# Designs tried in a protein design run: peptides against a protein of PDB entry 7PB4. Part 58

Target 1, 105 residues: chain A of PDB entry 7PB4
Amino acid sequence: KMLNIKEYKEKLLSTLGEFLEDHFPLPDRSVKKKKKNIQESSVNLITLHEMLEILINRLFDVPHDPYVKISDSFWPPYVELLLRNGIALRHPEDPTRIRLEAFHQ
Target 2, 218 residues: chain B of PDB entry 7PB4
Amino acid sequence: DALQMAVGYFEKGPIKASQNKDKTLEKHLKTVENVAWKNGLASEEIDILLNIALSGKFGNAVNTRILKCMIPATVISEDSVVKAVSWLCVGKCSGSTKVLFYRWLVAMFDFIDRKEQINLLYGFFFASLQDDALCPYVCHLLYLLTKKENVKPFRVRKLLDLQAKMGMQPHLQALLSLYKFFAPALISVSLPVRKKIYFKNSENLWKTALLAVKQRNR

## One batch from the design tools (peptide)

Design b1_p19_2_s1 (made by RFdiffusion4, then SolubleMPNN; from b1_p19_2, 8 letters changed)
Fold by OpenDDE base, seed 1:
Structure b1_p19_2_s1 (fold): chain B 105 residues (1-105), chain C 218 residues (1-218), chain A 19 residues (1-19)
Amino acid sequence: as target 1 above (105 residues)
Amino acid sequence: as target 2 above (218 residues)
Amino acid sequence: MAEQVLRLMVEELVILESL
């Protein structure tokens, strides 16, 4: 039973990864640098897969404070996507913190 | 050959310069239809054409005709089905195309080479139960896919809530009966003992074609 | 819709992690 759950989980993670790459890829940075002074914030955006991994890990590692601080690596449209779909919740007092929904409770 | 030219047309799209775009499209579509119903299509041809039918590259009428002729010569690749389901998520296909796809998936289920990846999509299919147009076909698909590991308390609650909303639908009762078989402790309600499970559309659009496929592969 | 599928996959994953 446990082995089957682990294998199923691994397969689900793989399928999720492929699904996210196909449907929610990061925007191509290839938008031509028009010259305006927008400070090249060298911020490396993380994938939606990596974002979900962070949120899931936090939910289980620190169940009493399952909130993750939104960093500059979090692409704002991904944050909005997760919130809009009820996958994540914003902290009631700190808008810079989000948690994964506790679907298992 | 004529089939390769037809598949290539759908894959590459209409070459800009053809004055008679509609006549050319119809010619290639008829070629695919004729071969599919007569001999079936190779797994590679189904992979290409199924993606095209669900991608929104062509109009709904064309997509419907392509999907209706997704008849295998031997097998359908599981990867083709997974890709097809991914296109359903993008929302470029019509509601009627989605219904037809689920009907197709149920009809062709035994001809899919593997089920491992399709089984991972169980949660996605289960969510589609909320769509009233899809619900009968999704119940049938879930009946084919459901393993003991998929029968969870929250899914039982969702099915019972759906039954409360929609009434005692035969397709929903079939799925609930299977759930009770795998996990009798999760379903306290008495389900009517049905000797025969009836899913809507016993008249498979592909019945004759599927018989022919089975005869060729004997 | 892709967004609905995402929610369901995440829901299933969270349930599996709790098992």
Scores: peptide ipSAE 0.645, ipTM 0.509, DockQ to the pose 0.541
Fold by OpenDDE base, seed 3:
Structure b1_p19_2_s1 (fold): chain B 105 residues (1-105), chain C 218 residues (1-218), chain A 19 residues (1-19)
Amino acid sequence: as target 1 above (105 residues)
Amino acid sequence: as target 2 above (218 residues)
Amino acid sequence: MAEQVLRLMVEELVILESL
């Protein structure tokens, strides 16, 4: 039973990675029109996969405070996507923090 | 048409080769303003322009003007509002833009097609009560959004603490009265019976436009 | 459809992480 769960989990992670790359890719950086004076915070946006990994890890590593602070690396459309689908929730008192939904609870 | 060209300019940004970037910007901004106030904007146009206004792509003056002309022809998509709120978290918008957004959100509340996802953002809006500039408008928004399920003991404590700090504000009392209606056991404090709920008139900026929208959709 | 599938995958992954 345990071996089957691990194998299934690995398969699901792989499938999720491929699915995210196909359906929710980051916008190509090419539309960075070099307007000189806007401090393009050269903040590298993270993938939706990386964002979910951070959220899942926080949920299980720190269950008493499962919230992650939204950084400039969090692409706003991804944050919206997670919130609208009930995958993530905002902190009730700190709008800069989000958590993964505790589907196991 | 002229509107599509203007929206496309804001979406794609200025073409590098334009010698008179400011004149072109002003022309397109005036086109959007004129159409918005005369006829309203389509939901798709509001989706694009609202995101632009809150993304920090343009300066505060331009963002303010765009946000002031976010007047619907018929409806505003809930998704557009959720996207807009997500931009508020990135911290690229000014305090004045945040105030204007909450005023806009209250004024346009009835024109938003759905409220299910906006209701999930209740905690985010509630946290914004701590900002003295936002507090009156956030109280009004929360008054429109609050369901029985949102009335929790910790939120009651926060509202009472805020009242102790800021005094008896009409907008805060209105929200507390609604909380007491949904959960009387959580609020032991006697609230004055107000016959009328008084919020700051956020609609004043759009009063004429909102009347026109309501008349067109009858 | 893609957004619904995403939710289901994440839900299942969270459940599996809890076993």
Scores: peptide ipSAE 0.646, ipTM 0.406, DockQ to the pose 0.342
Fold by OpenDDE base, seed 4:
Structure b1_p19_2_s1 (fold): chain B 105 residues (1-105), chain C 218 residues (1-218), chain A 19 residues (1-19)
Amino acid sequence: as target 1 above (105 residues)
Amino acid sequence: as target 2 above (218 residues)
Amino acid sequence: MAEQVLRLMVEELVILESL
């Protein structure tokens, strides 16, 4: 039973990864930011898959404080996507923190 | 090979320079149709064409015709089905294409090589029960997919709510009966013991083709 | 629709992780 769940989880993760690559790819780096003086901190944006992994891990690793701080690596449209779909919730007192929805509860 | 040229046309899209794009498209579509109904398609051809049919690359009429021709020679790759489901999520296909896809999925279910990844999509299919047009076919699909592990209290509640809204539909009753079989404690409602499970004959569109596939693979 | 599917996939993953 446990082996089947693990294998199932791995396959779902793989399917999700492919799905995210196909439907929610990161914007091509080629969008010429017009050179206004803001330091091009070449912050490597994480994939939506990586973002979800972080959120899921935090939900289970730290269930009493399941919130993740939004870093510069979090592409704002992904954050918005998760929030508007009820996949993530913003911290009520700190808008820089988000949590995954506890769907298992 | 004429089929390879046809598949390549759909994959690469219409070359800009062809004055008679519609005739070329129709020629290739007829080639795919002829081979699919006569011999079936290879898993690789289904992978390519199924993706195209659901991607919204072509018009609804073309997509519908392609999808109707997704007849396997031997097997359908589970990966192709997963990829197809991903396209349903993007919303580039029509409602009629979605219905046709679920009908196809039910009809071709036995020809899919593996079910492990499809079983992972159980929650997605279950959510599609709310679509009145999809509901009969999704119930049939879920009836084929449902394991004891899928029968959760929240899904039981959703099915009962759906039954309250839509009435005692035969396809919904079939799924509920299966749920009761796996988890009798979750379904307190006395379901009429239907001796016969009645799903819409999704197979009717492919019945002749499926018989031919089964005969070739014996 | 893609967004709805994403939610459902994540929901399923969370449920599986809780198992």
Scores: peptide ipSAE 0.649, ipTM 0.479, DockQ to the pose 0.538; fails the geometry check
Fold by OpenDDE base, seed 2:
Structure b1_p19_2_s1 (fold): chain B 105 residues (1-105), chain C 218 residues (1-218), chain A 19 residues (1-19)
Amino acid sequence: as target 1 above (105 residues)
Amino acid sequence: as target 2 above (218 residues)
Amino acid sequence: MAEQVLRLMVEELVILESL
């Protein structure tokens, strides 16, 4: 029983990864080369997969404070995507903090 | 060949801004339809055309016709189905297209090469039960997909709530009966022992074609 | 629709993680 859940979870994670790569890829770095003046903020954007992993881990590791601070590595469109779809919630008092929705509660 | 040209047209779109765009589209669509119903389509052709039908690249009429001719020669790739489901989430397809897709998915279920990734979409399909138009077909799909591990207390509650709202529908009863089989402790409600499970005949649209496919692959 | 699928996949993942 536990093995089946673990295997299912692993398969789901794999499917989610592929799904995110296909439908929610990071914007290609190649298109930004032409506009001179955008400060190349050297900030390495994380994938949506990595963002979700952080949020899920925080939800279970620190259930009493499941909020993650939005860093510069968080691509704003991904944050908006998670919020508008009810996947994440913004902290009521701190708009720079988001949590994963507790779908299990 | 004519089929490759037709598939290429749908994939790449119309090359020339010719005044005869509609005639060209119809010609290629008829080519796909003719081959699909006579011989079936290769897995690669289904992959391309299924994505096109659900992407919203073309109008609803065209998408509907494409979906109706998604008949495999041999197998359908699971990846094609996963991609198709992803397009359902983008919301660019009509309600009728969604219904047709679920009917297609049920009808073609045995021709899908693998089920591992589709089983991971169980939660997505389950959420679609709330759509009254989809509910009968989704119940049938879930009946095919449901494993013991999928039967959770929250899903049982949702099914019971849906039953309270819609009444005891045959398709919902079939799914609840399956849930009770896997997890009898979660369903205290006495379900009528139905000897026969009745789903809407989703296969009716493709019945003749599917029989032909099964005969060719024997 | 991709966004709805994403929600559902995440929901399922969270539920599985809670088990």
Scores: peptide ipSAE 0.650, ipTM 0.476, DockQ to the pose 0.565; fails the geometry check

Design b1_p19_2_s2 (made by RFdiffusion4, then SolubleMPNN; from b1_p19_2, 9 letters changed)
Fold by OpenDDE base, seed 4:
Structure b1_p19_2_s2 (fold): chain B 105 residues (1-105), chain C 218 residues (1-218), chain A 19 residues (1-19)
Amino acid sequence: as target 1 above (105 residues)
Amino acid sequence: as target 2 above (218 residues)
Amino acid sequence: MAEQQLRLMVEELVILESQ
């Protein structure tokens, strides 16, 4: 039973990854502006998959404070997507923090 | 340069507690407006100002005026559009600003240097079809963006559902017709063959300005 | 819709992680 759950989870993660790539691909902002000087911090945006992984991990690793601080790596459309669909919630007192919805509770 | 000073003002914000903050803002806004309508703006200026207009840094009136003068001298960077959409999703702008942005995006579509990244935003644009105020303009945008690979069964269903809800809208019909063209097997419904694709808001606020830009770039 | 499907997939994943 445990092996089947693990395998199913892995399959689901794979399917989710493919789904996210198909429907919600990250725009490549890597326009290497060759111009040296503006330290526009090349904020490496993370994929929606990576974002979800972070949120899921936080939910289970720190259940008493399952909130993740929204970093510059969090693409705003993804944040909004998660919030709009009730997948994530903003912290009631700190809008810069979000958590995954506790679907298991 | 007066334009550089104006752009810098919007980018950095009001530095000094000048008692006449509003007068200074108006001065710079007029400078941007005058240059934009006369000559167009450089891609870099549009990049800065477009983001400012959508960031919620200024009030709706100011943002609206900035957005209305996002007229390119030559091209708009795709990156600017991607950033703009990012701001749009943050929800700090008014509904009217969102409408104006989509109108702008449609109007300026041909002046955007590349479309590859914008095409990746297809799903986000498609989600905005549910907003009745945005729907006509989003349909027009999607009409410009839609490729065969974007035509999926779930999107077809959504469009048909929207048609059922909203009735036969010309903009929705145009998009559905395009979908049927790319994937006739997905759309069993007989669509009236429209000889001419018509989007009601084809007359954009920038028509005169865009004609001038095209004339300067011949 | 893709967004709804995303929610369902995430929900399922969270439920699975809780087992």
Scores: peptide ipSAE 0.581, ipTM 0.651, DockQ to the pose 0.311; fails the geometry check
Fold by OpenDDE base, seed 2:
Structure b1_p19_2_s2 (fold): chain B 105 residues (1-105), chain C 218 residues (1-218), chain A 19 residues (1-19)
Amino acid sequence: as target 1 above (105 residues)
Amino acid sequence: as target 2 above (218 residues)
Amino acid sequence: MAEQQLRLMVEELVILESQ
């Protein structure tokens, strides 16, 4: 039974990864390094998959404070996607923090 | 240069806590408007100002005026458009600003240097079809962007559901006809053979400016 | 639909992680 759950989880993660790549890929900010000192904040945007992983891990690792601070690596469209679909919730007092919805509760 | 000073003002914000903040703002805004309508803006200027207009840094009235004067001298950078779409998703802009942006995007579509990254945003644009105010303009945008690989069964279902809800809207029919062209097996519904595809004239706001841009670049 | 499907997949994943 446990092996089947693990295998199913792995399959689901793989399917999710493929789904995210197909439907919600990150735009390649090919910032052509033209020389001008525009401090384009070289903040590497993370994938939606990575964002979800962070949120899921936080939910289970720190269940009493499952909130993650929105960093510059969080692409705003992804944050909005999660919020508008009820996948994530904003902290009631701090709009810069979000949590994954506790679907298991 | 007056334009550089104006762009710098919007980018960096007001330098001095001058009592005449509103007059200074209006002066710089008029400078941008005058140059944009007369000569168009450089791609770099559009990059800066477009992001400012959608970031929520200024009030809706100012943002609307900035967005209305996002007229290119030659080209618009695809990166500027991608950044702009990111701001739209943050929810800090008004519904009217979103509508204006999609109208602008359709009107300026041919002046965007590349479309590869914009095409990756297809799913986000498609999600905006549910907004009744955006739907006509989003359909037009999607009509311009849609490739065969974008035509998926779930999107077909969504478009048919929207048609059931909203009726046989000309813009929706145009998009569905394109979908049927790319994937006839996915659309069993008989679509009326429309000889002409009609979208709302999104270009009307910029018609004169666009003609001038095309004439200068010939 | 894609967004709804995303929610369902995440929901299922969270439920599986809770076991």
Scores: peptide ipSAE 0.583, ipTM 0.662, DockQ to the pose 0.312
Fold by OpenDDE base, seed 3:
Structure b1_p19_2_s2 (fold): chain B 105 residues (1-105), chain C 218 residues (1-218), chain A 19 residues (1-19)
Amino acid sequence: as target 1 above (105 residues)
Amino acid sequence: as target 2 above (218 residues)
Amino acid sequence: MAEQQLRLMVEELVILESQ
């Protein structure tokens, strides 16, 4: 039975999620000692999965400006991973913006 | 042995019940310091202690002392360095600890077993050039890491902008000269041919220890 | 190898989304 394109996409997303957790996990944040007072801006890093979702969504939602601004939540090693593998591209004039590669184009 | 007990203390954390927590901490810290400066630490010990120093598990004073004694007996694992850099991204590390880490990384660069994964973090290090306190040490690190494939137009622009802001700093000039060597078409600016590259001597804190490590490994 | 596989998976997802 040819898996419906939708079902195949869901399976691929699930497989990607597992793959990212296995190969590219975030550093273990487990040292959440709640010491309240030091306003060190705990940069809430997002997962590589979440980063890819943002990039994919932007590519299809805003095709005329598919670039996402790199926030403090973007772990620099992940940004570099996507760039060096040709998965993402930097904006030619603004290095703080990246887009997903348009593989469908 | 005393070192294993000390490393285990830092790894597991202080047992809640000891009234004399500070005295025990100091004892174990001195044990690590003494062994590190006399003999160096094994790669496994550095892996554990380096992560502890950057995780924010202990106070800045303790973290600084641990980081200062991250002296290898033979080699440092690249994986330990990658993990350490990951902690820098989490933002629980003080500015002074970040400076010390980059100084350490430059000083210990030749003792790191591999560089392939560290080279993948090039973009992270490059982003840290904007920090005035880190800039001299990051330039030195990038000078050691830079390959032709790292020299991109946007990075050239950033370095030139930084030079315009900070002036012609010796460490920036050194890095720009290397960039010009790899990609002369990207840098139209005439850089003064400096015969001597000047970086801040990051290894000064470990000079005696590094000499001893080199002598033991010959 | 893992990085190449990541690219292939993302490429496939993008192609599927465009259909």
Scores: peptide ipSAE 0.614, ipTM 0.512, DockQ to the pose 0.314; fails the geometry check
Fold by OpenDDE base, seed 1:
Structure b1_p19_2_s2 (fold): chain B 105 residues (1-105), chain C 218 residues (1-218), chain A 19 residues (1-19)
Amino acid sequence: as target 1 above (105 residues)
Amino acid sequence: as target 2 above (218 residues)
Amino acid sequence: MAEQQLRLMVEELVILESQ
């Protein structure tokens, strides 16, 4: 029985999630909570999975402007990982914006 | 305190009004160097200066000198190392700075207070094996970090591929031997039983300093 | 490598979403 494209997609997303957790887990910055005084805006870093989800959604929701602004929640190693592997592209005129590669075009 | 003024200078950057920016910079560098080699630096000072050295705020020569002075009085914070690795990925530092950082990380490994977060960076370190200049030092670092859970078939294949390309390098053999220890079924190749594991630059730049640190903390 | 596998997985996912 050909797994419905939807079921296959869900399985792939699950496998991707597990893969990302195994190979590229986010370091927990939680230790910084105790030192009160530095207004380190506790910017919660997002997982690589969440980052990819944002990029994929933007690619399909806004195909004419598929770029996402890099926020402080984007862990720099993840951004570099995506760029280095050709999974994402930096905007040619705005280095603060990245897009997912359009593998389907 | 002269050290506090020096650290503050690097943190805040050069005050615009100083006519002799280079002399001031050199003065503060020498202050940091002197204290670091004599007494070591506090974890907080290392946290500040290590990030500065890798952020690209200063030139390569300055960054190199700062990194060479990242000698702890007692411990290095794991958080400082995680932040440092983040800066390495941003690509604002030179290749030589990256090499120096990995050498430093290996040399100072035992002085890092915790390893839990560093262990989570295993995949990023493993990816750096592709850089020929980093490969020997990354292998040494991975040798220190590798747990059974990290030994996966794809990583074994990558190490064997690297060995095929680079030859039987001692640092690769050391790491492969550790992998075989944790997962003998994944490595069918007979590895020579080397009784002694040799990594490149066993004589680290900090050997004398580290001995002094160990003596002070006894 | 893990990075190459990541690319392949993301590529496949993007292709699937385009259908």
Scores: peptide ipSAE 0.580, ipTM 0.652, DockQ to the pose 0.312; fails the geometry check

